# Peptides against a protein of PDB entry 3C2G, part 23

Target 1, 209 residues: chain A of PDB entry 3C2G
Amino acid sequence: IRTFDLLGLLLHDSDAIDGFVRSDGVGAITTVVQYPNNDLIRAGCKLLLQVSDAKALAKTPLENILPFLLRLIEIHPDDEVIYSGTGFLSNVVAHKQHVKDIAIRSNAIFLLHTIISKYPRLDELTDAPKRNRVCEIICNCLRTLNNFLMMWIPTPNGETKTAGPNEKQQVCKFIEIDILKKLMSCLSCEGMDTPGLLELRSTILRSFI

## One batch from the design tools (peptide; made by RFdiffusion4, then SolubleMPNN)

Design b1_p10_8_s3 (from b1_p10_8, 6 letters changed)
Fold by OpenDDE base, seed 3:
Structure b1_p10_8_s3 (fold): chain B 209 residues (1-209), chain A 10 residues (1-10)
Amino acid sequence: as target 1 above (209 residues)
Amino acid sequence: PEELGAARRP
């Protein structure tokens, strides 16, 4: 706990964050969060989110780290852990084909659907902080999905990878009316990137045309 | 279409 708080206090700039990641800081956090302590897991995942945009992540081996994190966010009951973990996932896969491939092989698409499905409709949540946190988690999941779908969208100048049959089937789960309603409900939450959510909606719909 | 990173939240 105190160690992660100290690291959080030291990591105020992008160079310090990048230096931490180059020094296997993500591996160190991942080792620490394997202990059965929820406060430690929460603090460690928060720190992962804080460093999740580091340039050094493009050169970091994630073959062991990413499957571990996916398993953690599959089973952990704490919304703060889910928020941090899905946030990290969305950032770490962005612009990194090799990281997307690791995540997809680890059933990330199905997991994202599972996470969204576990939460109630936002209109059923009367507590505003809880509603906002759930909305943020859903947005993190959908943003991650967007980053996967972008690999399979035809570009005028690019060889498009085709999604495999399993990936296509898993993506089809996101056109369920309940998932679409949850996406739409996030547009009414304060502090959300409404343009980004609309773009995500467009990307999802285009993937099924 | 741009890939979206999560905003770093403090």
Scores: peptide ipSAE 0.211, ipTM 0.836, DockQ to the pose 0.500; fails the geometry check
Fold by OpenDDE base, seed 2:
Structure b1_p10_8_s3 (fold): chain B 209 residues (1-209), chain A 10 residues (1-10)
Amino acid sequence: as target 1 above (209 residues)
Amino acid sequence: PEELGAARRP
């Protein structure tokens, strides 16, 4: 715990974060969070989120790290772990085709749907901090989905990959009325990335046209 | 369309 707090205090500089990642800092965190301590897991996942935009991640092998994190957020009921883990996932897959492919092979699309599905409607949450945290988790999931869908949207000047039949089936679950209602409810939350959620809506529509 | 970048650091 104290070590992660210290690292969190030191890792405010982008070069320091990049240096940590280059030194296999992500692998070190994932090793530490294998111990069944909830406070340690929370602190480790928070630190992962803090380094999740590092440029050095493009050169970091994630073949073992990413499936482990996906399994952790699948089985762990802790909103703070899920928030940090889905935040890490959304950032680490951004602009990195190789990492998207690892995540998709590790059933990430279905996991994102499962995470969104398990939370109640935001209008049923009376506690504002809890409601905001749930909204942030849903937004992280939807942002990750957007980053996946972008691979399959035809660009005027680019080779577009086609989603496989399994990926298409998993993506189709996000047009379920319950998921769409949760997406729309996130637009009413203060401090949320409303432009990003609107972009996702556009991306979903383009993926089915 | 830009990929939705980094979740805001807390």
Scores: peptide ipSAE 0.058, ipTM 0.742, DockQ to the pose 0.510
Fold by OpenDDE base, seed 5:
Structure b1_p10_8_s3 (fold): chain B 209 residues (1-209), chain A 10 residues (1-10)
Amino acid sequence: as target 1 above (209 residues)
Amino acid sequence: PEELGAARRP
């Protein structure tokens, strides 16, 4: 706990974060969070989120790390872990085709749907902090999906990757009325990035036209 | 369309 808190306090500088990641810091965190200690897992996943935008992640081998994290956020009951893990996932796959490929092979699309589906409707949550956290998790999942969908959008040169039949089927689950309602409910949450959510909604809808 | 890169830093 204190070690990750200390690292979090020291890692406010982007170069320091990049240095940590280059030194296999993500691997170190993932090793530590393998222990069945919820406080340690929470602190480790928070630290992952804090370093998740590091440029060095483009050169970090994630073949073992990312499937482990996906499994963690699939099974862990703590919303703080899910928030941090989905946040990390959204950032780490951004602009990194090879990382997207690892995530997709590890069933990330289905997992994102599962995560969104397990949470109640935001209108059923009376506790504002809990509602906001759930909204943020949903947003992280949908942002990750957006970043996957970008692979299948035709470029001006006509080059596009085609989603496989399984990926297409999994993506189609995100147009379910329940998922769309949860997305719309997030737009009503105070302090949310409403413009970003609207853009995401537009991207998702366009992917099905 | 830009990839949505930033999870809100806590």
Scores: peptide ipSAE 0.184, ipTM 0.819, DockQ to the pose 0.549
Fold by OpenDDE base, seed 4:
Structure b1_p10_8_s3 (fold): chain B 209 residues (1-209), chain A 10 residues (1-10)
Amino acid sequence: as target 1 above (209 residues)
Amino acid sequence: PEELGAARRP
């Protein structure tokens, strides 16, 4: 716990973050969070989130790390773990096709749908901190989905990857009325990236038209 | 269309 807090305080600059990641820092965190201590898992996932934008992640082998994190998010009912883990996922897959492929093979699309589906509607949450955290989690899931959908948007050269039939079926679940209502509710949350959510909404809609 | 990856630093 204290070690991760200390690392979080030291990792304010991009060079330090990249240095940590190059030194297998993500692997080290992943090893530490294998211990069945909820506070340690929370702190480790928070640190993962803090380094999730590191450029060095493009050179980090994530074949073992990412499936482990996805499984951790799947089995751990803790909002802080889910928040940090989905945040990490959204950032780590951004601009990295190979990482997207690992995530998709690891059933990430279905997991994202499962996460969103398990949370109550935001209008049912009276506690503002809880409501905001749930909104952030849903936003992380949807942002990750956007980053996957971007792979299947034709580039100016006309080349596009095609989603497999399973991926298409999993993506189609995000147009369920419950999911759409949760997306719309996130647009009403204070402190959310409303422009980003609107862009996501646009991308989702375009992917189904 | 832009990929939505944002630094999540406090």
Scores: peptide ipSAE 0.202, ipTM 0.821, DockQ to the pose 0.475; fails the geometry check

Design b1_p10_8_s4 (from b1_p10_8, 5 letters changed)
Fold by OpenDDE base, seed 1:
Structure b1_p10_8_s4 (fold): chain B 209 residues (1-209), chain A 10 residues (1-10)
Amino acid sequence: as target 1 above (209 residues)
Amino acid sequence: MEELGAALPP
């Protein structure tokens, strides 16, 4: 715990973060968060989020790390762990095709739907800190989905990757009325990336036309 | 269409 907090204070610049990631820092954190201690898991996932935009992650082998983190955020009850883990997933798949492929093979699309589905509507949450945290989690899931959908959008030359039949079926769940209502509720939260969420809404709707 | 990252915690 205190070691992760101290390490998070030391990882304040891009070069320090990239240095930590090049030294297998992500593998070290994921080894430590395997211990059945919720405070340790929370602190480790928070540190993973802090390093999740590192350029060095493009060269890090994530084949064993990413499936483990996906399983952790599937089963863990703590919203701080879910927030940090979904934030890590969103950042680590961005601009990295090979990481998207690992995540998709690891059932990430279904997991994103499961996470969004387990939370109540934001208008049913009276506690503002809880409402904001749930909104951030839903937004992390939806941003991650957008980054996957971008693989299957035709380029101006007509070239596109084709989603498999299972991926198409899993993506179809995000046009369900309850998911769309949750997305619309996130657009009403103050301090959210409203342009990015509107682009995502447009991407989701266009993926089915 | 740009790929979206998560907001880093402050």
Scores: peptide ipSAE 0.022, ipTM 0.545, DockQ to the pose 0.565
Fold by OpenDDE base, seed 5:
Structure b1_p10_8_s4 (fold): chain B 209 residues (1-209), chain A 10 residues (1-10)
Amino acid sequence: as target 1 above (209 residues)
Amino acid sequence: MEELGAALPP
């Protein structure tokens, strides 16, 4: 715990973060969060989120790390772990086709739907901190989905990767009325990236038209 | 259409 807090304080700039990631820092955190200690898992996932935008992650072997993290956020009951893990996933797949491919092969699309599905509607949450955290988790999941959908949108000049039949079926679950209602409820949360959520909604809808 | 990262807390 204190070591992760200290690391989080030292990793305050992009160069320090990239240096940590190049030194297998993500592998080191992932090793520590394998211990059955919720405070260690929480602190480690928070630190993973903090380094998740590192450019050095494009060169980091994530073949073992991503499946482990996906399993962790599937089963862990703590919303702070889910928040940090879904945030890490969103950032780490961004602009990285090979990382998207690892995540998709690791059943990430289905997991994102499962995570959104397990939370109540935001209007059913009276506690504002809990409501905001659930909104952020849903946003992280939808952002991750958007980053996957971007692979399958025809570019004017590009070989469009076609989603397989299984990926298409898994993506189709995000147009379920209950998922759409949860997305729409996130747009009513104060302090949320409303433009980003509207873009996500537009991308999701365009992927099915 | 840009790929979006997680919102860092303010």
Scores: peptide ipSAE 0.024, ipTM 0.565, DockQ to the pose 0.604
Fold by OpenDDE base, seed 4:
Formats: sequence, C-alpha cells, structure tokens
Structure b1_p10_8_s4 (fold): chain B 209 residues (1-209), chain A 10 residues (1-10)
Amino acid sequence: as target 1 above (209 residues)
Amino acid sequence: MEELGAALPP
C-alpha cells in the first residue's frame, strides 16, 4: 500500500512513467495484486491507472497481464478496483492495435457489457460520490468500446479490419435500452466532461447505423 | 472519430 502511494508520487512525469513501464513495472504491480488483500489490490490498480497512458506500454508484452486484469475487474466487488481497472483498459487499448486484439480475444467486449449491466441506474444512486464513481466506470467501459469500434473504421489507405460475427453480436448488446439509459444518465453527473460524453454517444450510435 | 482514454487521477 504505502509503497504504491510512494511510487505514485515518484511517477509524476512521462519519462519516469515510461522508465517504470520499460522496467516491467506493470508486471511487478500485477504480481503484487495477485495477493488476496483488497487494500493492496486497490492501491496496485490505482497505480496501474496512473501509468496506463505510458508510451512504453505499446512495447510491453500484455498477453499474460491483460487477461489477468480483465478477470480481476470481472470478479472484484470494489468500485475503486473496477474504476482503476476499466480506466487502465481504456488507456492501454487507445492507439495500440495489438492490445485491442489481446483484449477482444480475452472477451473484453462482453466484460464491458457485464460491468455496465451490474450497476443500478444512476438516478437510483442517492450518494453523490458513489453515483459519480459508477458514472466514471460506465464511461471507461464505453470509451474502451469506442476504441474497439475504431478498429473497424476504414484507415486513410482504405484498409479496414472486419469484425467477426461474435464481436458484432457482442457489440450489438450495447444498443440495449438499459445500456443506452445508463449512458444518458452519465450526462447528468457532476464533474463529467459533458461534451466528450456527447461525442462518445454520437460515435457509438453511428457505429450501429 | 478520435480514440479516447480514461481521465487519469491528478
């Protein structure tokens, strides 16, 4: 715990973060969060989120790390772990085609739907901190989905990856009325980037037309 | 269409 907080204080610049990631820092954290201690898991996942935008992650082998983290956020009951893990997933798939391919093979699309489906409607949450945290988790899931949808958009050279039939079927679950209502409820959360959420909504809806 | 990251904690 205190070691991860101290590491988080030392990892304040992009070069330090990239240096940590190049030194297998993500693997080291992932090893430590395998211990059945919720405070350790929370602190480790928070540190993973903090380093998740590192450029060095594009060169890090995530084939063993990412499936483990996906399983952790599938089963762990703590919203801080789910927030940090979904945030990590969102950032590591951004601009990293090979990481998207690992995540999709590891059933990430279905997991994102499962996570969003587990939470109540945001209007049913009276506690504002809890409501905002659940909103952030839903937004992380939807951002991750958007980054997957980007794989199936034609590149400037006309190359387009085709989604398989299973991926298409999993993606179609995000147009379910309850998922759309949860996305709409995120627009009413305090401190959220409302313009960014409206853009995300528009991007997701356009991918189904 | 831009790729989106999560908000990093401060």
Scores: peptide ipSAE 0.010, ipTM 0.509, DockQ to the pose 0.572
Fold by OpenDDE base, seed 3:
Structure b1_p10_8_s4 (fold): chain B 209 residues (1-209), chain A 10 residues (1-10)
Amino acid sequence: as target 1 above (209 residues)
Amino acid sequence: MEELGAALPP
């Protein structure tokens, strides 16, 4: 715990973060969060989120790390762990086709649906901190989905990756009425990226037309 | 269409 807090204080600039990631810092965190201590897991996932935009992650082998993290956020009950883990996933897949491919092979699309599905509607959450955290988790999941959908949109060069039949079926789950209601409820949360959520809604809808 | 990272916590 205190070591991750200290590391988080030392990792205050992009060069320090990139240095940490190049030194297998992500592997070190993922080793430590295997201990069955919720406070340690929370602190480690928070630190993963803090380093998740590191440019060095594009050169880091994530083949073992991503499946582990996906399993952690599937089963862990703590919303702070889910928030940090879904935030890490969203950032690490952004602009990194090979990382998207690892995540998709690791059943990430289905997991994102599972995570969104387990939370109540935001209007059923009376506690504002809890509601906001749940909204952020849903937004992280949906942004990650958007980054996956972007692979299957034709580029200006006419190159398009085709989603496989399994990926298409998994993506179809996000047009379920309850998922769409949750997306719409996130648009009513204060401090949310409303433009980004509207773009995502448009991308989701276009993926099915 | 920009790929979106997660907003870093403030």
Scores: peptide ipSAE 0.015, ipTM 0.532, DockQ to the pose 0.574

## One batch from the design tools (peptide; made by RFdiffusion4, then SolubleMPNN)

Design b1_p11_1_s1 (from b1_p11_1, 7 letters changed)
Fold by OpenDDE base, seed 4:
Structure b1_p11_1_s1 (fold): chain B 209 residues (1-209), chain A 11 residues (1-11)
Amino acid sequence: as target 1 above (209 residues)
Amino acid sequence: MKAKVLEEPLP
């Protein structure tokens, strides 16, 4: 626990983060979070979030790591684990087609829908810290979805990956009125990336037109 | 969306 917090405090430099990732630091964290200790799982997932934008992750095999993390998020009801794990997922899939393909094959799209669906409406949350954390989780899920949808948007050069029929069906769940209401409620939260959420709204609309 | 590490505000 304190070791991960200390590592997080030392990993402010991008080259240090890249050094940690090149030294199989993500694999080491993933090994440690296999122990049934909630505080260790929280601290490990937080450290994963802190290194989730590392350039070295593009060279790191994620075939075993990413399915494990997705399963951890699926089974763990902890908002801090879900926050960190969805944050990691959103960052690690960004600009990395291979990692997106691993995540999608590992049922990530359906998991993101499941996460958003399980949380109450933000207007039902009276506690402001809890409401903000739930909003951040929903934003992480939706940002991850945006990163997936961006693969299937036609580029001006005509090279478009086509979403498979299962992927299309999983994406169609995000146009449910409850999901759309949760997206709209996140736009009203303080400290949220409102431009990013508006980009997602535009991407969703373009993916269904 | 650009990948951004969700930094918790430093205490």
Scores: peptide ipSAE 0.027, ipTM 0.623, DockQ to the pose 0.105
Fold by OpenDDE base, seed 5:
Structure b1_p11_1_s1 (fold): chain B 209 residues (1-209), chain A 11 residues (1-11)
Amino acid sequence: as target 1 above (209 residues)
Amino acid sequence: MKAKVLEEPLP
């Protein structure tokens, strides 16, 4: 716990973060969060989030790390773990096609839908910190989905990957009325990634029209 | 908190 908090305090610099990632720091964190200690899992996932934008991640093999993290998020009923893990996922797949492919193969699209579906409506959350955290989680899931959908949008000048039939079916779940209501509720929250949610809305529309 | 990396919107 204190070691991850200390690492999180030291990892303010991008070169230090890249150094940590090049030294298999992500593998080290994922090894540590395999222990059934909730505080350790929280601290480890938070540290993963802190390094999730590192350029060195493009050179890190994530074939074992991502499936493990996805499973951890699936089974762990902790908003801080889910927040950090979905935040990590959103950042780690960004601009990295091979990482998107690993995540999708690891059933990430279905997991993102499952996460959003498990949370109550934001209007049912009277506690502002809890409401904000749930909104941030939904935003992380939706941003991750956007990063996936962007692969399948026709570009004027590129061979677009086509989503498989399973991926298409899983993506279709995000147009369910309850998911759309949660998206719209997140757009009404102060300090949320409104641009990213609007981009996702545009991306969803482009994926289904 | 670090800024979240978004996929850049297609032009």
Scores: peptide ipSAE 0.025, ipTM 0.654, DockQ to the pose 0.559
Fold by OpenDDE base, seed 1:
Formats: C-alpha cells, sequence, structure tokens
Structure b1_p11_1_s1 (fold): chain B 209 residues (1-209), chain A 11 residues (1-11)
C-alpha cells in the first residue's frame, strides 16, 4: 500500500512515468496485484491508471498483462478496482492497434458490456460519490468501445479491418435499451467527457448502417 | 485527474 502511494507521489512527470514503465514497472504491479489483498489490488490498479498514458507502453509487451487485468476487472467486486482497470484499458488501447487486437482476442468487448450491465441505473443511486464513480466506469467502458469501433469505420483512402461475426454480434448488444439509457444518463453527469460520449453515439450508429 | 486518452478519428 504505502509503496504504491509513494510511487504515485513520485510519478508526477511523463519522464519519470516512462522510466518506471521501461523498468518493467507494469509487470511489477501486475505481480503484486495477484496476492489476495484487496488494499494492494486497489493501490496497484490505481498506479496502473496513473501510468496508462505512458509513451513507453507502446514498447511494453502486454500479451500476458492485459488478459490478466481483464480477468481481474471481470471478477473483482470493488468499484475502485473496476474504475482503475477500465481507465487503464481505455488509455492503453488508444492509438495502439496491437493492444486493441490483444484486448479483443481476450474477449474485452463482451466484458465491457458485462461491466455496464451489472451496474444499476444512475437515477437509482442516491449517493453522489457512488453515482459519479459508476458513471466514470461506464464512460471508461464506452470510451474503450469507441476505440475498438474506430478500427472498423471505413475511411475514404484506407484498408479498414473488418469486424469478425462474433465481434459484430457483441457490438450489437450495446444498442440494447438498458445500455442506451446508461449512455444517456452519463451525458447528464457533470465533469464527464460529453464530446467523447456523443462521438461514441455517432460511432455506434455508423456501425449499424 | 490525468486526461483520458481518446483515440482521435484517423483523418
Amino acid sequence: as target 1 above (209 residues)
Amino acid sequence: MKAKVLEEPLP
């Protein structure tokens, strides 16, 4: 716990973060979060989120790390772990085709749907901190989905990857009325990325045309 | 809060 908090207090600049990532810091965190200690798991996933935008991650092998993190956020009951893990996922797949391919092969699209589906409607949450955290988790999942869908949008001058039939079927679940209501409720939350959620709405609609 | 990295649409 104190070691991850100390690392989080030292990793304020991009060069220190890149230094930590180049020294296999992500592998070290993922080793520590394998212990059955929820406080260590929470602190480790928070530190992963803090390094998730590092340029050095483009050179880090994620083939073992990413499937492990996906399994952790599938089974772990703590919203702070889910928030940090989905935040890490959204940032690490951005602009990285190879990392997107690892995530998709590791059933990430279905997992994102499962995570959004397990949370209550935001209007049923009276506690404002809990409501905001659930909204942030849903937004992290939806941002990750947008980053996947962008690979399959036809560009006027590019070879677009085609989504496989299974991926297309999994994407079709995000037009369920419950998921659409959760997306719309997130647009009404203060401090959310409203432009990114509107972009996702447009991207989803384009994936069905 | 760190800025969340979004993928910008390819031009």
Scores: peptide ipSAE 0.024, ipTM 0.646, DockQ to the pose 0.530
Fold by OpenDDE base, seed 3:
Structure b1_p11_1_s1 (fold): chain B 209 residues (1-209), chain A 11 residues (1-11)
Amino acid sequence: as target 1 above (209 residues)
Amino acid sequence: MKAKVLEEPLP
């Protein structure tokens, strides 16, 4: 706990964050969050989110880290862990084809659907802090999906990566009426990335045309 | 919130 708090206080600078990531700091965090201590898991996943935009992540081997994190956010009951883990996932896959490929092979698309599906509708949540946290998780999942779908959008040159039949089937689940309602409910939450959610809606619709 | 890295839609 105190070590992650100290790291969290020191890692406000981008060069310090990048130095930590270059020193296998992500591997060190993922080792610590394997212990069955919820406070360590929360603090470690929060620190992962804090370093998730580091430039050094483009050179970090993630083949062992991503499957572990995906399994953690699949099974962990704590919304703070899910928030941090889905936030890390959305940032780490961005602009990194090799990281997207690791995540997709690790069943990330289906997991994102499972995470969104397990939460109630936002209109059923009377507690504003809980509602906002659930909305942020759904937005992190949907942003991660958008970053995956971007691989399969045709370029102006007519070159497109083709989604495999399994990936296409998993993506098709996000047009379920309950998922679409949750997406629309996130647009009513204050402080959400409304442009990014509208972009995702457009990207989803384009992926089925 | 740290700025979330979104991929810009390909034009």
Scores: peptide ipSAE 0.044, ipTM 0.726, DockQ to the pose 0.528

Design b1_p11_1_s2 (from b1_p11_1, 7 letters changed)
Fold by OpenDDE base, seed 5:
Structure b1_p11_1_s2 (fold): chain B 209 residues (1-209), chain A 11 residues (1-11)
Amino acid sequence: as target 1 above (209 residues)
Amino acid sequence: MKAKVLLEPLP
């Protein structure tokens, strides 16, 4: 616990973060969060989120790390773990086709839908800090989905990857009225990235036109 | 600091 908090306090610059990641820091964190200690899991996932935009992650083997993290965020009850894990997933797949492919093979699209579906409507959440955290989780899931959908949008050159039939079916679940209502309710939350949510709404709509 | 969640730009 204190070691992860100390690392999180030392990792304020991009070079220190990149140095930590190059030293297999992500593998070290994922080893520690395998212990059944919720405080270690919370602190470790928070540190993963803090290093999740590191350039060195493009050179880090994630074949064992991503399936483990996906399993953790599927089963863990703590919204702070889910927030950190979904935030890590969104950042780590961004601009990294090979990481997107690992996540998709690990059933990430279905898991993102499952996570969003687990939470109540934001209008049913009276506690503003909890409502904002749930909105942030939904946004992390939808941003991760957007980064996947971008692979299947035709480029101006007519080259596009084709989504498999299973991936297409899993993506179609995100146009369910309850998912769309959750997206729309997140646009009304204060301190949210409203432009990024509007871009996401546009990408989802374009993927079905 | 909250890590910024990365989003790929729309085409």
Scores: peptide ipSAE 0.027, ipTM 0.640, DockQ to the pose 0.635
Fold by OpenDDE base, seed 4:
Structure b1_p11_1_s2 (fold): chain B 209 residues (1-209), chain A 11 residues (1-11)
Amino acid sequence: as target 1 above (209 residues)
Amino acid sequence: MKAKVLLEPLP
């Protein structure tokens, strides 16, 4: 726990983060979070989030790491783990087609829907810290979805991956009225990436028209 | 969307 907090305090420099990632730091964290200690899992997932945009992750094999993290998020009811894990997922799939493909094969799209579906409506949350954290989780899920959808949007050059029938079916769940209401509620939260959520809304509309 | 690490504000 304290070691991950200390690492998090030392990993403010991008070269230090890249050094940690090149030294299999992500694999080390994922090994440590296999222990059934909630505080260790929280701290490890938080550290994963902090390194999740590292350039060195493009060279890190995520074939074992990413399915493990997705499973951890699926089984762990902790908002801090879900927040950190969905944040990590959103960042690692960004601009990395191979990582998107691993995540999708690992049922990530359905998991994102499941996460969003399990949370109450933001208007039912009276506690402001809890409401904000839930909004951030939903935003991380939706940002991850946007990163997936973007690979299936026709580019002007005509080279687009077509979503398979399973991926299409998984994506169709995000047009459910309750998911759309949660997206709209997140747009009303202070401190949220409103431009990003508007981009997603546009992407969803373009993917279903 | 640009990947943004959601850094919690340092206490």
Scores: peptide ipSAE 0.020, ipTM 0.549, DockQ to the pose 0.104
Fold by OpenDDE base, seed 1:
Structure b1_p11_1_s2 (fold): chain B 209 residues (1-209), chain A 11 residues (1-11)
Amino acid sequence: as target 1 above (209 residues)
Amino acid sequence: MKAKVLLEPLP
């Protein structure tokens, strides 16, 4: 716990973060979060989120790390772990086609749907901190989905990856009325990335036209 | 600080 808090207090600039990531810092955190200690898992996933935009992650082998983190956020009951893990996922797949391909092969699209589906409606949450955290998790999932869908949008130059039939079927689940209501509720939350959620709404609609 | 979530730019 104190070691991850100390590392988070040392990693204030992009060069220190890149230095940590180049020194296999993500692998080291991933090893430590395998211990059955929820406080350690929470602190480790928070540190992963803090380094998730590092330039050095484009050169880090994620083939073993990413499937493990996907499994962790599938099964872990703590919203702080889910928040940090979905935030890490959204950042690490951004601008990295190879990392998107690892995540998709690791069933990430279905996992994002499962995570959104397990949370109650935001209008049923009376506790404002809990409601805001759930909204942030849903938004991290939806931003990750947007980054996946963007690969399959036709460009004017005709070079587009085609989603497989399974990926298309998994994407179709995000037009369920429950998921659409959760997206609309997130648009009404203060301090959310409303432009990014409107972009996702447009991207979803374009994926079905 | 809340980590800024990265999005890919629109095409």
Scores: peptide ipSAE 0.024, ipTM 0.597, DockQ to the pose 0.558
Fold by OpenDDE base, seed 3:
Structure b1_p11_1_s2 (fold): chain B 209 residues (1-209), chain A 11 residues (1-11)
Amino acid sequence: as target 1 above (209 residues)
Amino acid sequence: MKAKVLLEPLP
């Protein structure tokens, strides 16, 4: 706990974050969060989120780290862990095709659907802090999905990667009425990335045309 | 500081 708080206080600079990531800091965090201590897991996942945009992650082997984190966010009951883990996932797959491929092979598309599905509707949440956190989680999941769907959108030259039949089937679950309602409810939350949610809506529509 | 969530630009 105190070590992650200290690291979180020191890692406000991008070069310090990159230095930590180059020193296998992500591997060190993922080793520490394997202990059955919820405060440690919460602090470690928060630190992962803080370093999730580091340039050094493009050179970090994620083949063991990413499947571990996906299992953690599948099973962990704490919304703070889910928020941090889905935020890390969204950032780490961005601009990194090889990381997208690891995530997809690790069943990430289905997991994102499962995470969105387990939360109540935002209109059923009267507690504003809880509602905002749930909205942030759903948004992180949907942003991660958008980054996956973009791989399968035809480029202006007519070149496109083809989604496999399993990936297509998993993506089709995001057009379920309950998922679409949760997407729309996130647009009503203050301080959300409304442009990114509108982009996802466009990307989903294009993926089914 | 909220960690900046990265989104890929539309192709």
Scores: peptide ipSAE 0.022, ipTM 0.608, DockQ to the pose 0.587

